# Ledger of designs, part 233: peptides against a protein of PDB entry 7PB4

Target 1, 105 residues: chain A of PDB entry 7PB4
Amino acid sequence: KMLNIKEYKEKLLSTLGEFLEDHFPLPDRSVKKKKKNIQESSVNLITLHEMLEILINRLFDVPHDPYVKISDSFWPPYVELLLRNGIALRHPEDPTRIRLEAFHQ
Target 2, 218 residues: chain B of PDB entry 7PB4
Amino acid sequence: DALQMAVGYFEKGPIKASQNKDKTLEKHLKTVENVAWKNGLASEEIDILLNIALSGKFGNAVNTRILKCMIPATVISEDSVVKAVSWLCVGKCSGSTKVLFYRWLVAMFDFIDRKEQINLLYGFFFASLQDDALCPYVCHLLYLLTKKENVKPFRVRKLLDLQAKMGMQPHLQALLSLYKFFAPALISVSLPVRKKIYFKNSENLWKTALLAVKQRNR

## One batch from the design tools (peptide; made by RFdiffusion4, then SolubleMPNN)

Design b2_p18_8_s3 (from b2_p18_8, 10 letters changed)
Fold by OpenDDE base, seed 3:
Formats: structure tokens, sequence, C-alpha cells
Structure b2_p18_8_s3 (fold): chain B 105 residues (1-105), chain C 218 residues (1-218), chain A 18 residues (1-18)
């Protein structure tokens, strides 16, 4: 039973990776103009694929608390994309936490 | 032939130059309807027309009429159904079209060539139980699709919550009884032993056509 | 076009999770 779940998870992640590569290319990081002084903590934004991987992993690993805390690495437009399309849900009491939609259990 | 021209019209869309667009549309729609009810449609024709009916390319009235004549000559391709469900996710179709689609899916279920991919859409269908208009037909569909592996604790909880909200509906009771059959340990509630499972007669719209299809394929 | 891609993503996730 556990092997089947792991294989299924891997297949899901691989298929999503292929889909996202084809349809959701990473925005070109290039155009940030060199303005000098602001210690822009270079928050490394993660890809939509990585974000979904985190959410899927949390759902499979901790099904009773499948919520992930939104970090600075989460690009806000991606978060909104997931929420607006019913792929993810916000925690009812903590808007800083999101989960993958429960249809996956 | 007339059917190929009609299907081609819906696939390619109306040619801009025709002054009588509405008359042409009606003519082609009647052609499809006539052939579908008399002989059924080929799987390829259903594939094209079903996608059109759910894509939002035409108005709701036209989409409804197309969907009502999605009668197979022999089989419906599972891929056509999967594509149709993908259009439901886009949300361009009306609520009435969604209801009609689920009714159609239940009515035509036995004519779908394979069920493997449709079974993978179990979670999507289950999520649609929350829609009051869809719930009776979705329950019927889930009754046809449910396997032991689909009966999960969270789904049991959702069904019980839905029952608490909507009351004891015959279609919900039917599905819950099936769930209890597969996983009795997950359902502590005593369900009335119903000798007969009652679903809304979703196939009434196609009853005569379905009988004809079965007779042709014997 | 963007809405279609979003719906497709949802569909794919639903398909594999079920």
Amino acid sequence: as target 1 above (105 residues)
Amino acid sequence: as target 2 above (218 residues)
Amino acid sequence: EKEIKKAELQFEILRFAS
C-alpha cells in the first residue's frame, strides 16, 4: 500500500512538472534594474512546480494538518492563482496558511 | 453528406459571409438531431459535438440541443468524456448544461468504451456533490463508479455532513449504502436497509433512443 | 487562454489525486 502511494505521488509530480514547463514558464528574472542601496534580501522565489510539490508533499505526509505556511519565497501571483482556481484553500483561521484542495485524499 | 456538413459547420464555426446565420444554424442542428435520433452518431462525431456543446462556443440553447442529441450509434469514447469534464472545469457552461451533462453521462454510461480514465475523475465528481442541482445525478454517477479504494474517511465525513445539511435523500442513501458495503467500519450510522435503490430517472430523455441503440448492437 | 490553462492544471491535479 505505501509503495503504491509513493509511486502515485511521484507520477503526479512528474506529470505536473511537464505540464507546468509547457504552460507556465518562469518569468525572466533578468529585468531587475541595479538600484543601489536597498538591502533587497534576495528572496529566492520558487517555481509554481516547487510550490505545488510542497503542497502535495504536505498533504501526503501530514494529511491531518495539510497546511503550509506561506513564506517570502512564495510568489504572490502564484498563490492567488492556486486559490482562485480552487487548487488550494486558505486556512479558515490563519490566512498565512494554505493547503491543497481536499479532493486529493 | 448532410451530417458531415453539419458537424463541420459546428466545428469550424459560422462562415462570416452568410446573411442567414440563424437559418443555417437551425438547419444543421436539425440535421444532427435527426440523424442522432434515427441512427445514432459515430464516436468521432460525438467527440467533436460534445466538446462544442461544453466549450461555450455557442449559446446555451444551442449547447443544450446538441447535448440532448449525443446519442451513440455504437460506443462513446472515454477520451471524449474526459475532454468534456475538462470543459466543466473552465466554467463557461451554464448550470443547466452541467446538470444535463451529468444526466447524459449516467444515461450513456454503459456505452462508454472504457472506464479507467473516468474512474480517475472520481474526486472531481465527488466535489460536485456540493452543488444542490447536481447532487442527485452525481450520486447516481458515483454509485456506478465507486470502488472500495474510493471509499475514504474524508469522503464518508463529507457525505454524512451533506446528509445532515440536506436531509435523508434517496440518492444520498443509495451512495452511503454502497460506501457501507465497501467499508462498514467507516460508517457507524445505521442505514435503513432499502430493498430498492431509487435514483432520479436521468435516462428518461433518451429512453427510446437507448432502446434503439441496444437493439442495433445486438 | 490563461483561464483555460488554469482549468487544465486543476483538472490534472484532480485526475491524479483521485
Scores: peptide ipSAE 0.044, ipTM 0.473, DockQ to the pose 0.069; fails the geometry check
Fold by OpenDDE base, seed 4:
Structure b2_p18_8_s3 (fold): chain B 105 residues (1-105), chain C 218 residues (1-218), chain A 18 residues (1-18)
Amino acid sequence: as target 1 above (105 residues)
Amino acid sequence: as target 2 above (218 residues)
Amino acid sequence: EKEIKKAELQFEILRFAS
């Protein structure tokens, strides 16, 4: 059973990767809002694929608390995309946490 | 033929040059309606028109009329249904169109050529149970789709929660009874043994047309 | 077009998650 779940997860991630590469390219990093202050914490934005991977992994690894905290690496439009399309759900009490919709639980 | 011209009009959109766009639209819509109710539509025509009806390309009134005449001559392609559900995810159609679509899907369920891909959309349909307007029709659809492998503990909990919220609705009880049949251990609550399963008669809109389709295919 | 792609993404996830 565990092997089948892992294989399924890998297949899912692989298929999503191919799909996302074709249809959801990374936004051009060029919106350098010149905030004056020096610590350009270059927040490395992660891909939509990586976001989904994190969410999927959390769902599989911690099914009783499948929520992931939204970090600065999460591009807000991608978060909104996932939420708006019912792919992810926001935690009812903590808006900074999201989970993958439990379509398979 | 007139039907091909009508389908082509909806597919390509209104040609800019026609002064009377509304009359042209109505003419083509009536053509589709007449053929659909008289003879049914080919699977290819349903594929095109169903997609258009849910895409938001036209207004709600037009989309509703198109969807109401999605009557097959023989079969509906599963791919057309999958595409249609995809449009539901986009959210360009009205709530009333969504309701009509689920009613249509239930009514036309037996005319869909395959169910493998539709079965994979089980989770999506199940999520739509939370919509009060959709719930009766989604329960009916799920009743048709549910297999033992779909009956999961979390879905049981969701159904019981819905029952707690909405009361003992006949359509919800029907689905729960099916769940109990497949997985008795997951449902600890005593369900009233209903001898008769009652769903809203989704077929009423297409009853005459469906009878005609069945007669032609005998 | 972007919205259609979003729906496709949802479908892909749903097909694998179901």
Scores: peptide ipSAE 0.067, ipTM 0.541, DockQ to the pose 0.076; fails the geometry check
Fold by OpenDDE base, seed 5:
Structure b2_p18_8_s3 (fold): chain B 105 residues (1-105), chain C 218 residues (1-218), chain A 18 residues (1-18)
Amino acid sequence: as target 1 above (105 residues)
Amino acid sequence: as target 2 above (218 residues)
Amino acid sequence: EKEIKKAELQFEILRFAS
């Protein structure tokens, strides 16, 4: 049972990766390294794929508490994309936490 | 033939040069309607026209008329249904079109060639239960689709919550009864033993046409 | 186009999550 879940998870992530690569181009890694010496903590934004991977992993790993805390690495437009399309849900008591909509549970 | 020209018109869109776009549109709609109700449409024609009806390419009135004449000659391709559902996700169609689509889907369910991919859309349909306008038809669809594997604790909870909100609706009770049948341990609530399962008669729009299709395929 | 892509994403996720 666990092996099948892992395999399914991997297949899901792989398929989503291909889809996202085709339809959601990575925001230009034009991180212009503006060498401005200001230690502006360049918060590395994660891809939509990585965001979904985190959400999916949490759902599979911790099904009783599948919520992920929104970090600064989460690009707000992607968060809104997931929420508006019913892919993710906000925690009812903590708006900083989101979960993948449980379609399989 | 006239049908091919009509389908081609909807597929390619109105040729800019036509002085009377509305008359041409109406002519082609009538052609499709006439053939669909008399003989049914081929699976390929349904594939094209169903996508057009849900894509938002034309106005709501046109989309409604197209969708109403999605009557198969023999079978509907599962792929056409999957594509149609994908368009529902895009949200370019009206609420009334969505309702009509679910009614159509229930009415035409037996004419769909395969159900494997449609069964994979179970979660999508289940999520649509929250729409009050769709709920009766979605319950009927889920009643047709539900397998033991689909009956999960979270879905039971959602159905019970929905019942608490909407009351004991016949369509919801039917679905809950099916869930209890598959997973009695998940539903502790005593459901009234309804002798008859009652869904809204979604087939009424196509009843005559469906009878004709069944007679031709016998 | 963006809306279509969003819907497709939703559809794919839902299809796999069902």
Scores: peptide ipSAE 0.027, ipTM 0.454, DockQ to the pose 0.070; fails the geometry check
Fold by OpenDDE base, seed 2:
Structure b2_p18_8_s3 (fold): chain B 105 residues (1-105), chain C 218 residues (1-218), chain A 18 residues (1-18)
Amino acid sequence: as target 1 above (105 residues)
Amino acid sequence: as target 2 above (218 residues)
Amino acid sequence: EKEIKKAELQFEILRFAS
């Protein structure tokens, strides 16, 4: 049973990776880093794939509390994308926490 | 032929800037309607037109008329249905269009060539139960699709919550009874024994056409 | 096009979650 869950998780993540690479390619690194001012803390933004991976991992690892805290590494447009499309849900009492939709349980 | 020209119009748009765009649209729509109700449409034609009806390319009135004439000559491709469901995720279609689509899907269910990919969309359909307008038709669809492996604790909870909200509706009772059949340990509540399962007659809109299709394919 | 991609993403996730 556990092996099947792990295998399913891996397959899901792999397929999502392929899908996201095809449809949501990372912006070409070649667009000149316009030197926007150094001062804003270079919070390393994570990819949509990484965001989904975090959400999926949390759901599988902690199914009774599947919520992930939104960090500065979460690009707001990606968060909005997940919420608007019913992929993720905001915690009812804490707007800083989101979970993957329960259709995975 | 006239049908090919009509389908081409919907797929590619008007070739010439016709001054009378509305008249041209109506002409082609009537052509599709006439052929569909008389003979049914080929699977390829349904693939094209169903996609168009749900894409939001045209207005709601046009989309509704297209959906109403999605009558197969023989079979509907599962891929067409999968594509159609993907458009429901875009949210560009009206609520009435969604209802009509689910009614169509239930009515045409037996004419879909395969069900393997549709069965994988179980979770999507289940999520649509929360829409009050869709719920009766989605329950019927789920009743047709539900396998033992689909009966999960979280879905049972959701159905029971829905029952608490809207009461024991016939369509919901039918689905719950099926769930209890597959997983009696998950449903502790006593369900009334119904002699007959009752769903809204979604087929009524296409009843005459479906009878004709069945007769032609015997 | 962007909306289609979003819908496809949702659809893909839903297919795997079911």
Scores: peptide ipSAE 0.119, ipTM 0.572, DockQ to the pose 0.072; fails the geometry check

Design b2_p18_8_s4 (from b2_p18_8, 12 letters changed)
Fold by OpenDDE base, seed 4:
Structure b2_p18_8_s4 (fold): chain B 105 residues (1-105), chain C 218 residues (1-218), chain A 18 residues (1-18)
Amino acid sequence: as target 1 above (105 residues)
Amino acid sequence: as target 2 above (218 residues)
Amino acid sequence: EKKIKEFELKMKILDFAS
């Protein structure tokens, strides 16, 4: 059962990869290398695909604590998108942690 | 410079523990307002202040006043808009601030230096159509942003569903008409040929200021 | 199976949210 779920997960992520890139791409913050904006631009933002992969992997790897801490690499619009659509849920006691809702028993 | 001091106050906070924090805040806010309405703000100043207005650093009243005076001297950086949308999604600003932001974005659209990155946010704007308070202004924004490549079957379905729910709203019809123009095969519904497209006059708040900006940049 | 279907549904919502 777990293997089938993993395979399905991988297939789903693979299928969604192109879609997520096309419709929810990261803003290209790289354009103005003006020196002063370097500090905020130093955060490597991850794609929505990568974010979902992290959330799914956490659910599989640590099912008893499936929450992922929101890092600076998490683009806020992505976090909001996942939360608003019920794809992710915030931890009730720690708003800095989110989980994938879809697999919660 | 009084403006630099004011911007610095909002960015870094009060340098000195002034006994009267409210008076100091009001002083700096008035300084920004006066300069913005008289001369407009530099792109860098807008970048700083716009983010502050949407970050939740200050109260709603202050944020609203800051946002209302985000009037460019020349141009607005698209990067500022992208950052602003990011803050908007974090949800630390009020609903009224969100509405005001979209009104501002529509009003100032022509003053944004580039649109490439803003166009990448199309999906996020489209998702905001479901908010009844935002819908009229988001439709207007999408009307300005929509390209042929943005017109997808699923978005058409969403717009039609929204129309079914909300009725034949002028702003929604305007957007649908544009969609039909780009992809007539996706929209089987006969749309009335409107000679004039009417959106809510979001720019009315800045009408005088915008005229002044255009005159200065001629 | 129910969890997978739910996941598919929720992921499809991303399509509609765009």
Scores: peptide ipSAE 0.074, ipTM 0.740, DockQ to the pose 0.085; fails the geometry check
Fold by OpenDDE base, seed 3:
Structure b2_p18_8_s4 (fold): chain B 105 residues (1-105), chain C 218 residues (1-218), chain A 18 residues (1-18)
Amino acid sequence: as target 1 above (105 residues)
Amino acid sequence: as target 2 above (218 residues)
Amino acid sequence: EKKIKEFELKMKILDFAS
């Protein structure tokens, strides 16, 4: 049973990867901001695929607390996309934490 | 200069020590408004002020006023627009501010220096079609952004479903007509031949300002 | 729609499988 879940997880993630890269790519921040001192924190944004992987892994690894803290690496449009489509839910008491929606109902 | 001081005030935030915080804020807002409507703002000034308006740092009234005066002297950086869209998703922005932003984006579209990064946001804009308040403006934006590569069967179905729900809206018809142009095989429905593409509020809040910008850049 | 539905479906399937 556990092997089937892991295999399914991997297959799902692999299938989603191509779709997400094609339709929801990160904006290319490669615009060489000339060194003006605005410390825009060079926060390395993660892909939507990586974000989903984190959420799925948390659900499997820590099912009693499946929430992930939103970091600066989480691109806000991705967070909004997941929330609006019911893929993720915010923690009721902590808006900085999100989980993958439990589709088990 | 007065503009630099005003921009600096909004960037750094109000210094706690001023007893007349509201008077100081109003003074700086008026300075920005006056320069923006008279001469337009530099791309760097728009970059700073646009982000401030959408970050939730100030109240909705202040944010609305800042956004209304985001008039370029020459160009708007696409990076500023990408950052702005990111702020819209953080959830600290009112519905009215979101509407105003999309109206602004449509109005200022030709003044954005590049479109490559904005085109990557196509999927996010398309998802916003479900918001009834945003739908007319998002359709107009998508009409400006749509390339053949964006026209997919699932998006066609979404537009047709939206049309079934909302009726034959002129802005939806305009976008569907463009989709049919790029991918006629995906549109089985006969679309009425409209002689003129019509978007609601083609006359935007910035009509006079945009005319002035075009005259200065000739 | 179909791809978003597929994405939703895949996510639902993930949930069903776990």
Scores: peptide ipSAE 0.049, ipTM 0.752, DockQ to the pose 0.036; fails the geometry check
Fold by OpenDDE base, seed 2:
Structure b2_p18_8_s4 (fold): chain B 105 residues (1-105), chain C 218 residues (1-218), chain A 18 residues (1-18)
Amino acid sequence: as target 1 above (105 residues)
Amino acid sequence: as target 2 above (218 residues)
Amino acid sequence: EKKIKEFELKMKILDFAS
């Protein structure tokens, strides 16, 4: 039963990956490397697919505390997209933490 | 110069704990406004100030005034727009600020140096169609951005659903007509042939300034 | 043990496409 859930999870993520990359790609920040010392925090932004994977994994691994802390790698538009569409929920007491909406039987 | 000092104030914050914080803020804001409306702002200045206006660092009144004076001397950097869209999603700006931003984006569209990265944000703009306050301006923006490759079956369905909900709005009809032009097989609904496409006049706030910019760059 | 309804999650995520 656990194997089936894991396989289904992987299949779900795989299916969504292509769609998410096609319609919600990361913008290439690669434009002007003009050396102005703006510490563009070289934080590599993760894809929406990776973000969902993190949220799903947290829900499975730590169901009693399924919240993930929003890091600098989380592109704000992705966070807003998930929250606005009810895919993710913000922690009621800590706005820096979000969880995947739990769809339990 | 006075402009550099003003931009520096907004970027770095007040250097001195001046007892007259509000007076200092107003002074710098007026400096930016005066230069922007008279001469326009450099792309670097717009980059800094646009991000500040959308970051929530200052109050809504200040942010609104900053956005209203985001008038280019020559061009606006596409990167500035991408960063701005990122800030819009953080939720620190008001609904009115979001509306103003989209109006600004439409008004200044031709002054943006490149469109390649903005086109990648198509999906995010499209998602904003569900916001009733944004919808007219987002439709206009999408009308400017839409390519054949963006016209997908699921987006057609969403537009038709939106039309069913809010009726045949001129801005929505304009966008649907463009979609039908690119993909007639996806839109079975007969759209009235409009001789003229009408959007809300988003540029009205900047009409005089835009004319001046065009004259300076000729 | 509350099992996650993966189908519901899929549908919720795919609401971007609906």
Scores: peptide ipSAE 0.066, ipTM 0.750, DockQ to the pose 0.047; fails the geometry check
Fold by OpenDDE base, seed 5:
Parts: sequence; C-alpha cells; structure tokens
Structure b2_p18_8_s4 (fold): chain B 105 residues (1-105), chain C 218 residues (1-218), chain A 18 residues (1-18)
Amino acid sequence: as target 1 above (105 residues)
Amino acid sequence: as target 2 above (218 residues)
Amino acid sequence: EKKIKEFELKMKILDFAS
C-alpha cells in the first residue's frame, strides 16, 4: 500500500510538472524594479510544482496535521490560485497555514 | 413521500380549506425537521425551503425552524445561497433570522458546491459589518472568502474605523490579520500577534448533523 | 483561458486524489 502511494505520488507530481511548467510558469524574475533602497529580500520563489509537492508530502507524511506554513518563498498569486480553486484550504485558526484539500476522504 | 408532501405544502402555501392550518403546518414542519436531522436534505429541497425561510411567507418562528433544519445530505447549491442573499436585500426577514442565516452560511460553507458567485457578493457581506449583531459572523464569513483582490485601501480603512468604534474584537482582529497577510503595506499598525484566531462557534447548532453528513459522504 | 487551465489543474489533482 505504501509503495503504491509513493508511486502514485510520483506519477502525479510528474504529470503535474509538465502541465505546470507549460501553463503556470513563475513570473520572470528579471523585472528588477530598480527601486534602490528597499532591500529586495532576494527571497527565492518556489515553483507551483514545488509548492504542490510540499503540500502533498505534508498530507501523506502528517495526515493528522496536514498544514504547511506559508513562507516568503510562496508566491502570493500561487497561494491565491490554490485557495480560489479549492485545491488548498486555509487553517481556521492560522491564516499563515494551508493544507491540500482531501477530495477523497 | 411525507417529505415531498411537506416541501410541497411550504412551496404552494396552506390550502385555504384546511380547518386546522396550525396542526397541518406543525406536522409538515416536524417531517422536514426529522428527515433533515436524520438523513439531510437534497439540494433541491434546500433550494425550495431556504428561499421560503427568507421570503417572509411564514412567521418568524416557522422561518427560524426551517432555517435550523437546512442540513444537506450531500451539497448545497451556490444558486440557493445567492437567492437567499437576495432575500436578505429585500428585508422581509427578522434580524434574528439574518443572524441565523450567517451562522448557517459559515457552518455549511464547505458543503456549498461552488464559491464563484458567493465571492462576487463580497461587497454585500462587507457592508453588513456595520450591523453589530451580524459583525462577528460576517467577519468569520469574510475570513473564509477574502482573496488578495478583495483587500482594498477603502476596506482597510473601514475595518480600522470599525475597530476604533467597537474596540479590539477577536473576530475583527482575525480579519485584519488576514488583510495584513495579503497586503502588509496597507496596514501599518502593529497588530498583536494573536497565536489563535477566535470566532464564535457558529457550528454548535449543527455540529452533530455536520459530523454525520461528513461521515455519509466519505 | 486562464480559468480553463485552473480547472484542468483542479481536475488533475482530483483524479489523483481519487
């Protein structure tokens, strides 16, 4: 059963990877808005694929607390996309935490 | 079917010729209540009965009882919720019914099939924050609905003004914390880092029924 | 077009969760 879950997870992530790369690319980091003084916290944004991978892993690894803390690496439009489409849910008591929606429970 | 007869009674209204109108109404109301709490109601039944409860067709006591038994078997149609909100705009229901509706909407939020049209009603819900009786429940609803695109400077100002008027209410703090998360530049005020967001437990009225619905749909 | 892609993403995730 665990092997099937891992294989299924890998297959999902691989299938999503191609789709996400084609349709949901990260915004081109090149728009260095030259506004000089604000320390551009060079926060490395993660891909939507990586974000989903984190959420999926958390759901499988810690099903009793499947919430992931939103870091600065999470591009806000991606978070919004996941929430808007019902792919992710916000924690009822902590808006900085989200979980993957468990569609088949 | 007893349920179909009961729903039909509420939809068509009391037949004038019934000598015992109150007994007939009570019989049908009990039928709806029994089925709703045991099995839940179909989306079509909720659509009909929810509209009736908010239309002002019956008295406040009847409307309250109908609204309390709006428990889904599976899902609630978004269209039913939109129609219900339209009745709130007409203002034929009591203040207590409005409060109960918002409590119901928060409690049943996850059972609503779609959220696209409900999200378009964001402005209407936000305007209802001015009602002191509704404010705690509306804040909870907005906490569930708020997207980054909804966080506008004028809404931030209104929330801060409301906080100035009402004080630092837990439900307002929860919503403001979410607003700050989406738009930190719009909220310069240091919000106390509350470790836990606290809303009034609106689900308490339906807690047992909702657990049963979730178990049946698993 | 963007909404269609978002829907497709949701459907792919749903199919996986099934």
Scores: peptide ipSAE 0.208, ipTM 0.535, DockQ to the pose 0.061

